# Peptides against a protein of PDB entry 3KDP: the designs that were tried, part 187

Target 1, 230 residues: chain A of PDB entry 3KDP
Amino acid sequence: PFLIFIIANIPLPLGTVTILCIDLGTDMVPAISLAYEQAESDIMKRQPRNPKTDKLVNEQLISMAYGQIGMIQALGGFFTYFVILAENGFLPIHLLGLRVNWDDRWINDVEDSYGQQWTYEQRKIVEFTCHTPFFVTIVVVQWADLVICKTRRNSVFQQGMKNKILIFGLFEETALAAFLSYCPGMGVALRMYPLKPTWWFCAFPYSLLIFVYDEVRKLIIRRRPGGWVE

## One batch from the design tools (peptide; made by RFdiffusion4, then SolubleMPNN)

Design b2_p25_7_s2 (from b2_p25_7, 20 letters changed)
Fold by OpenDDE base, seed 5:
Structure b2_p25_7_s2 (fold): chain B 230 residues (1-230), chain A 25 residues (1-25)
Amino acid sequence: as target 1 above (230 residues)
Amino acid sequence: DELEEELLKRAKELLEKAKELMEKA
């Protein structure tokens, strides 16, 4: 997200504090859950034919999978960001290069895509209105990621939702998202304004996409043991 | 790097406070 912000020179889609809340708050319990599941899966690992090479390959595959999931999460967040800005009169094309004028407190006549002028304060309200939905989108997409990560090789349908730590992680993320979205004062403290409940559902297609992607990936791995997708 | 560490520390403290508030709610 931050790299796209720098490269595209668009208004900041997500605050630094919010990013830290994601990384430290939402990912901690999931990471612990995944670590326990990795330990369980490692116990179920048949003795690797070659312990050194098979471990390295698995670590690389896991790293690539997490990287790909992270990219889809970012895309979901940016989609939500662009939709909100478009609804407020700023089309995605118009946002390119707009950051310089957007962040300038002395410019109070920044035009939207329809010729409406926005004051600095109005622009910042719209920017902060995007922070909460972006965060919530990431959390909702992380639900799918957590569910998927529970099953390294098996389908989610095969292993089921029996991991209490995973379920707890999902509730923690959801509770944190609700707290940050609706608690009074978060708009001032974290620049996260209250979210319309409808925006929670905007992330669901991306969660489904991640789910389908990973199930297909796992299916390919199961059908082609030793293939390039492993 | 120092600023990032301090921001991380403050963010962790805020997160802990948020968790405490959530546990009390």
Scores: peptide ipSAE 0.006, ipTM 0.284, DockQ to the pose 0.041
Fold by OpenDDE base, seed 3:
Structure b2_p25_7_s2 (fold): chain B 230 residues (1-230), chain A 25 residues (1-25)
Amino acid sequence: as target 1 above (230 residues)
Amino acid sequence: DELEEELLKRAKELLEKAKELMEKA
């Protein structure tokens, strides 16, 4: 999110502190939990053919998987960000390059896509209104990502939820999201304004899509073992 | 900055508690 903010010169979609909360609070515990997940029954029966090459391939596959997950999370967050800004009069095309004027405290007449002038304070309120939904969207998407990442080939329904640490991580990230979204003072401290409960449900379609996509992917892997989709 | 440090401290404490719970589990 922060990299796209710099590259596209758009208003900041997510605060630096909230990014740190994601990296340290929501991603770290689940990532550790996945390291302690019981190996899938099909993996443990195979002796590594070449320990050096197989380790490198596994590290690359893990890195690619985490990269893909991060991209899906970012896309979900940015979708929410663009929807909120569009509802407030700023179309996505108009946001490109707007950062310089957006962050200038002395410019109080920044025009939206419809010619409405926005003061610095009004712009910052809209910006901060995006932070909480962006964060919540990431958390809801992470629920799906964490559940699907525990297995390579087996369905979630076949492997089940055996890792207590993973379950704890899901509750922890949800509790953190609720705390940051609804605790008084977070708007000033973290630039995260309170979120309407209905916005939690706006992220559920993305989680569902990820689950469906992963189940289809795993089904293909099971039917065609050794395919490139692994 | 103070809030960031406090949040980092709490996050570390939570991580340590989680680690302790994992070691006991």
Scores: peptide ipSAE 0.006, ipTM 0.262, DockQ to the pose 0.033
Fold by OpenDDE base, seed 1:
Structure b2_p25_7_s2 (fold): chain B 230 residues (1-230), chain A 25 residues (1-25)
Amino acid sequence: as target 1 above (230 residues)
Amino acid sequence: DELEEELLKRAKELLEKAKELMEKA
């Protein structure tokens, strides 16, 4: 997200504090939940043919999978960001290069895509209004990620939601997202203004996409044992 | 701004510690 922000010179879609809340509050418990999850019996039973090379290959494959999931998460967040800004009169194309003027406190006449002038304060309110949905989008997408990461080969439908720690992690993420989204004063404290409940659903297509992506990946692995996707 | 930077610093430190713990775990 931050790289796109720098490259596109768009208004900041996700504040630093929000990023930290994601990293600490959203990612930590899930990661712990995965660490305590019993390794899939199939993963543990496969003796590495070459412990050094197979470990490296597996780490690379995992890293690539996480990288792809992270990219989909970012896309989901940006989608939500652009939708919110578009609803407030800023079309995506208009946001390109707008950051300099957007962040300038002395410019109070920044025009949106419809010629409406926005004060610095109004722009910052809209910006901070985007932070919360972006965060929530990441959380919702992480639901899928966590469920996906639970299994390497087996379908989520086969393994089910038996891990109580994972369920707790999902609950904690959701509770944190709700707290940050709806607690009074969070707009000032964390630059996260209250989120309309409807925005929670903006992430669902991307969560579904990740879910489908992983199920397809796992299906390919199951059909082609020993492929590079494993 | 200073508070935000301090919070950011602390959060990064916590994240690094968490990552280290996860790597050791």
Scores: peptide ipSAE 0.007, ipTM 0.273, DockQ to the pose 0.023
Fold by OpenDDE base, seed 4:
Structure b2_p25_7_s2 (fold): chain B 230 residues (1-230), chain A 25 residues (1-25)
Amino acid sequence: as target 1 above (230 residues)
Amino acid sequence: DELEEELLKRAKELLEKAKELMEKA
């Protein structure tokens, strides 16, 4: 998110403090939950065919998969960001290069895509309105990520939801997202304005995409044992 | 392979449909 902000020179989609809340609040408990995840039965029973290369290949493939999931998460957040800005008159194409004028407090006549002029204060309200749903989108997409991470080969439907710590992590990050979204004063403290409940659903298609992606990946692994996808 | 590609295609279609619905809302 921050890299895209710099490269595209768009208004900041997610505040630094909010990023820290993701790193320290939403990722810690899930990471702990994964550490206590019961090993998948096939993972424990599978002997490496080539002990010298299979570990390296598997680590690379896992890293690639998680990297792709992370990109889907970021895309989900940006999608929500662009939708909100578009609803407020700023089309995505108009946001490119707008950051310089957007962040200048002395410019009070920044025009949207429809010629409406926006004061600095109005722009910041819209910007901070985007921070919350971006964060919430990441959290909702992380639900899918956490659920799929417990399995390497088996479908989520086969493994089930047995890890109580994982379930707790999902509720914890959701509760944190709700707290940051609706607690009074968060607009000032964290630059996160209250979120309408409807925006929680914006992430669901991306969560579904992650689930489908992972299930497809796992299907490939099951159908092609010892293939390059393992 | 065909089933996997179909599932991925379906997911993308659902995503695009969801985007359209959100833009209309």
Scores: peptide ipSAE 0.000, ipTM 0.209, DockQ to the pose 0.026

Design b2_p25_7_s3 (from b2_p25_7, 19 letters changed)
Fold by OpenDDE base, seed 1:
Structure b2_p25_7_s3 (fold): chain B 230 residues (1-230), chain A 25 residues (1-25)
Amino acid sequence: as target 1 above (230 residues)
Amino acid sequence: DELLKKLLEKAKELLDLALKLMLDA
């Protein structure tokens, strides 16, 4: 998120405080839950032919897969960001290069895509309105990410949702997202304004994309063992 | 893989459609 903010010079999609909430709140419990996930028997029983080379190859392939999932997650957040700003009159193309004027407190006549002028205060309200749904989008996409990380080769439909700690983690991060989204004072304390319940659904296409991506990847691994996809 | 590429392309189309629908609403 921060890299795109710098490269595109767009208004800040996710504030520093919200980043900290992701790192300290939403990522910790899910990560711990994965440590208690039951390993696939085929992974545990697979002996490396060459412990040095096979380990390195597997680490590289896993890193690439998780890197791609992380990119899809970020895209989901940005999608939500662009939709909200577009609904407030700022089309994605208009946001490119707008940051300098957007963050200038002395410019109170920044025009949207429809010629409406926005004061600094109004712009910051819209910006902070994006922080909450971006955060919530990350949480919703993390549901898919966490579930698919349960297995390496088997489908989620085959292994199921047996890990109670994982389920607890999903509820915990969702509860945190709800708290940050709806608790009074979060707009002032965390710059996270209340979220309309409908915005929770904005992330669902990306969650579905991650599920489809992972299921297809796993299907390819099962059909072509030793391929570049695993 | 070809199947993955096709699915990702289709997903992109669906996301673009979703964006359009949300902007029109």
Scores: peptide ipSAE 0.000, ipTM 0.225, DockQ to the pose 0.025
Fold by OpenDDE base, seed 3:
Structure b2_p25_7_s3 (fold): chain B 230 residues (1-230), chain A 25 residues (1-25)
Amino acid sequence: as target 1 above (230 residues)
Amino acid sequence: DELLKKLLEKAKELLDLALKLMLDA
């Protein structure tokens, strides 16, 4: 989120404190859970090819998990961000390069895509309105991503949910998301305004799409072992 | 598998960099 904020010069989609809550509060336990995940039944049947390269917690699995999850989460969050801003009159194209004027408290006539002028205070309200839904979208997408990353080749239905730490992590991140979204004072303390319950469901189609995509990918891998999809 | 691994490694590096930048800001 912050990289895109800098590169695209758009209004800040997610506050620094909320990012810390994601990294330390929501991602840490799930990440640890993946490290303790039981080896896939297919991996257990293979003798270690090379003890130096076949680190069971393969740097590959860690890299795959963190890299793909992070990208997918960011895409989901940005989707929600652009939807909210578009609903408030700021189309995605108009946001490009707008940050400088957006963050200037002395400019009170920033125009939206429809020519409506926005004061600094109004702009910040809209910005902070995006923070909570962005965060919640990441959490909801992460539910699917963590389940997907649990296995490299096997379907979730074949491997099952045996890792209790992963399950605990899913509950923890959900509880944290609920706390940050609905606890009084979070708007002032964390720049996270209360979330309408309907926004929790905004990410569900995206999570489902990712889940289906990965199941199809894994199905292809199972049918064509050693293919380029691996 | 190797291509996917490399892509994921780069994605992780970018994510770690992003996180570091976000923590510093």
Scores: peptide ipSAE 0.000, ipTM 0.250, DockQ to the pose 0.025; fails the geometry check
Fold by OpenDDE base, seed 5:
Structure b2_p25_7_s3 (fold): chain B 230 residues (1-230), chain A 25 residues (1-25)
Amino acid sequence: as target 1 above (230 residues)
Amino acid sequence: DELLKKLLEKAKELLDLALKLMLDA
């Protein structure tokens, strides 16, 4: 998110507080849940043919899969960001290069894509309105991520949802997202303004996309053992 | 990587569709 903010010179899509909440609040419990999850029966039972090489390859493949999932998560967040700004009159093309004028408190006549002028205060309200939905989008996408990360090769339908720690993590991150989104004073304290309930559903297509991606990936791995998709 | 590219393209299509729906609503 921060790199795209710099490169595209767009208004800040995700605040520092929201990043901190993702890293500390939403990612820790899932990571712990995965660490305690009983290794997929096939991963533990298959003795590596070459313990040194096969371990390294497996770590690289896991890293690539997580990287791809992370990219889809970021796309979901940016989708929500662009939708919110478009609803407020700022089309994605107009946002390119706008950051300098957007962040200047002395410029009170920044025009949107329709010629409407926005004061600095109005722009900051819109910016902060993007932070909460971006965060919530990440949480909703993480639901799918957590479910798919349970297994390396087996489908979610084969493994099931037996990990109680994972279920707890899903509830915790959702509760945190709800608290940060709807608790009075969060707009002032954390610059996270209240979210319309409809925005929780904006991430669902991306959660489904991650789920489908992982199931297809796992299907390919099952059909072609030892491929680069593992 | 090819699957990711297809997913990114589909995400872009969904974004464009969402924007169109928002502009028409």
Scores: peptide ipSAE 0.000, ipTM 0.206, DockQ to the pose 0.024
Fold by OpenDDE base, seed 4:
Structure b2_p25_7_s3 (fold): chain B 230 residues (1-230), chain A 25 residues (1-25)
Amino acid sequence: as target 1 above (230 residues)
Amino acid sequence: DELLKKLLEKAKELLDLALKLMLDA
């Protein structure tokens, strides 16, 4: 998300503090939960035919899969960001290159896509209104990511949800997201203004896409054992 | 809202495709 902010020169979609809350608050507990997850039945049964080459290939494939999932997560956050800004009169095309004027406190006549002028304070309210739903979108997408990461080959339906720590991680992320979204003072402290409940649903299509992507990937692996997707 | 609907529709199409592939496997 920060790279797109720099490259596109758009208003900041996600604050640094919010990013830290994701990294420390939402990613750590799930990562621990995955470490304590019982090994997938198939992973432990198949000895690598060639430990050196197969390990390297598997690490690369895992890295690519996680990289793709991470891109889908980022796209989900940006989608929510662009929807909110569009609802406030700023179309995505108009946001390109707007950052310099957006962040300038002395410019109080920044025009939206419809010619409405926005003061610095008004712009910052809209910006901070985007931070919370972006964060929540990432959390909701991480639910799907966390659930699919427990298996490499087997479907989620085959492995089931037996890890209690994983379930706890999902609730912890959700509770943190709710706290940051609705606790009084978060708008001042974290630049995260209260979120309308409707915005939680903006992430669901992307969560579903991640599930579909992973199930299709796993299906390909099952049908073509030893393929380049494995 | 329209973009969300389009994404939901595409997600549903992908889900249906995934389900078909799973049932055929």
Scores: peptide ipSAE 0.000, ipTM 0.206, DockQ to the pose 0.018

Design b2_p25_7_s4 (from b2_p25_7, 20 letters changed)
Fold by OpenDDE base, seed 1:
Structure b2_p25_7_s4 (fold): chain B 230 residues (1-230), chain A 25 residues (1-25)
Amino acid sequence: as target 1 above (230 residues)
Amino acid sequence: DELEKELKKRAEELLKLAEELMKEA
């Protein structure tokens, strides 16, 4: 997200505080939950053909898969960001290169896509209003990520949600997201203004996409044992 | 594991700070 912010010179879609909340509040408990989850029996029982090369290959493949999931997460966040800004009068194309004027406190007449002038304060409110939904989008997409990460080969439907720690992690990150999104004072304190409940649903298509992606991946693995997709 | 514990501690501190800020707001 930050790279796109720099390259496109758009208003900051995800603040540093929001990033910190993701890293500490959203990612941590899920990661712990995965650490305590019993390894899939199929993963542990497979002896590497070559312990050195197969380990490296598997780590690379896992890293690539997680990288792809992370990209989908980022896309979901940006989608939510652009939707919110568009609803506030800033179309995506208008945001390109707008950062300099957007962040200038002395410019109080930045025009949106419809010619409406926005003060610095109003712009920052909208910006911070985007931070929260971006965060929430990441959380919602992480639901899918957590559920799919618990298994490499088995479908989510086959493995089920037996890990109580995982369920707790999902609950905790959701509760944190709700807290940060709706608790009074978060806008000033954390630059996370409250969002409409409807914004939670903006992430669902991307969450579903991750689920479908992983289920397809796992299906391929099951149908083609020993393939590179594993 | 140590990093995770430290991150957990920081997260808890952040949550407490957030709660305090909410009380003051």
Scores: peptide ipSAE 0.000, ipTM 0.246, DockQ to the pose 0.079; fails the geometry check
Fold by OpenDDE base, seed 3:
Structure b2_p25_7_s4 (fold): chain B 230 residues (1-230), chain A 25 residues (1-25)
Amino acid sequence: as target 1 above (230 residues)
Amino acid sequence: DELEKELKKRAEELLKLAEELMKEA
């Protein structure tokens, strides 16, 4: 999110503190939980063919998986960001290159896509209104991601939810999201304004899509062992 | 700013703890 902010010169979609909360608060505990997950039943029966090459391949696959997941999370967050800004009069095309004028405190007549003038304070309110839904969207997408990442081949329904640390991680990230979204003073302290509870449900389609996609992928792997999709 | 510093400090502590746990796992 922050890289796209710099590259596209758009208004900041997610604050630096919220990024830290995602990286350290929401991702870390679940990541640790995966290290303690029971080995998948099909993995334990395989002797490593070549420890050096198999390790490198696994590290690359893990890196690619995390990269793809991160991209899907970012896309979900940016979708929410663009919807909120569009509802407030700023179409996505108009946001490109707008950052310089957006962040200038002395410019109080920035026009939206419809010619309405926005003061600096009004612009910052809209910006901060995007931060919380963006964060919540990432958390909701992470629910599906964490559940699917625990297995390579087996369906979630076959492996089950046995890792108590993973369950704790899901609870912790959800509690953190709720705290940051609704605790008084977060708008000033973290630039995260409270959102309507209905916005939590806006991210559910993305989580469902990821879940369905991964289940289909795993189904293909089970039917065609040793394929490139693995 | 103070809250951010405290959050960063706690984050660093959690990161160190996580790294230690990952090494033991």
Scores: peptide ipSAE 0.000, ipTM 0.247, DockQ to the pose 0.025
Fold by OpenDDE base, seed 5:
Structure b2_p25_7_s4 (fold): chain B 230 residues (1-230), chain A 25 residues (1-25)
Amino acid sequence: as target 1 above (230 residues)
Amino acid sequence: DELEKELKKRAEELLKLAEELMKEA
């Protein structure tokens, strides 16, 4: 997100507070849940591996898969960001190169894609309005990520939802997202303005895409054991 | 990698669709 912010010179899509909430609120519980995850049935049934070669390959392939999932998550966040700005009159093409004027408090006549002028205060409200939906989008996408990370090879339908800690993590992340999105004072204190309830659904297609991606990946792994997709 | 590229393409298509919908709104 930050790299795209700099390269495209667009208004900041994700605030520091939202980043911290992701790191502490959404990433920690999943990590704990993985530590208590029930052993994957295919891992338990596998013959002993060569500890020198197979460990490194597995770590690289897992890292690659999570990198791809993370990229899809980022795309979901940016999609939400661009939709919100477009709803407020700023089309994605118009945002390119706008950051310098956007962040200048002395410029109160920044034009949107329709020629409407925006004051500094109005622009910052719109910017901060994007932070919460971006965060919520990440949380919703992480629902799928948490479910799929339970297994490397087996389908979610085969492994099931047996980890109670994972389920608790899903509720905790959702509760945190709801708290940050709707608690009075969060806009002033954390620069996270309230979300329209409809924005919770904006991320659902991306959650589905991640789920489908992982199921297809796992299907390929099952059909082609030892492939690069593992 | 191919699936990632396809998903990225779909995301871009959805973004364009969103832009079009916002122009009509």
Scores: peptide ipSAE 0.000, ipTM 0.183, DockQ to the pose 0.024
Fold by OpenDDE base, seed 2:
Structure b2_p25_7_s4 (fold): chain B 230 residues (1-230), chain A 25 residues (1-25)
Amino acid sequence: as target 1 above (230 residues)
Amino acid sequence: DELEKELKKRAEELLKLAEELMKEA
């Protein structure tokens, strides 16, 4: 998110403190929960034919899968960000290069895509209004990520959701998201203004996309063992 | 209440500073 902010010169979609909350807070408990997940029977039963090559391939494939999922998560967040800004009069194309003027406190006449002028304070309110939905979108997409990461080859439908710790982690991160979104003072402390409940649903298409992506990936792996798609 | 206001103010200032540093990077 920060790299896109710099490259595209768009208003900051997610605060640095909020990013830290994602990286250190919301990801930690779920990651711990995955450590207690039952090992996929196929992973445990398959003796590595060549421990060096097979391990390297698996590590590369895991890294690639996480990278792809992370990109989908980021896209989900940015989608929510752009939707909110568009609803407030700032179309995505208009945001390109706008950062310099957007962040300048002395410019109080920044025009939106429809010619409406925005004060610095008004712009910052809209910006901070985007932070919470972006964060929540990441959390909701992480639900799907956590569920799919339970297994590498087996479908979620085959493995099931037997890990109570994982389920607890899903509720915990959701509760944290709700706390950060609605607790008084978070708007000042974290620049996370209160979120309308409707914005929680903006992430659902991306969660579904991740589920579909992973199920298709796993299906391909099952049909073509040893393929590059692993 | 005054302490809470001061803490909120300081948090906001630190956040602004962090954002400025990130813009310079």
Scores: peptide ipSAE 0.000, ipTM 0.238, DockQ to the pose 0.023

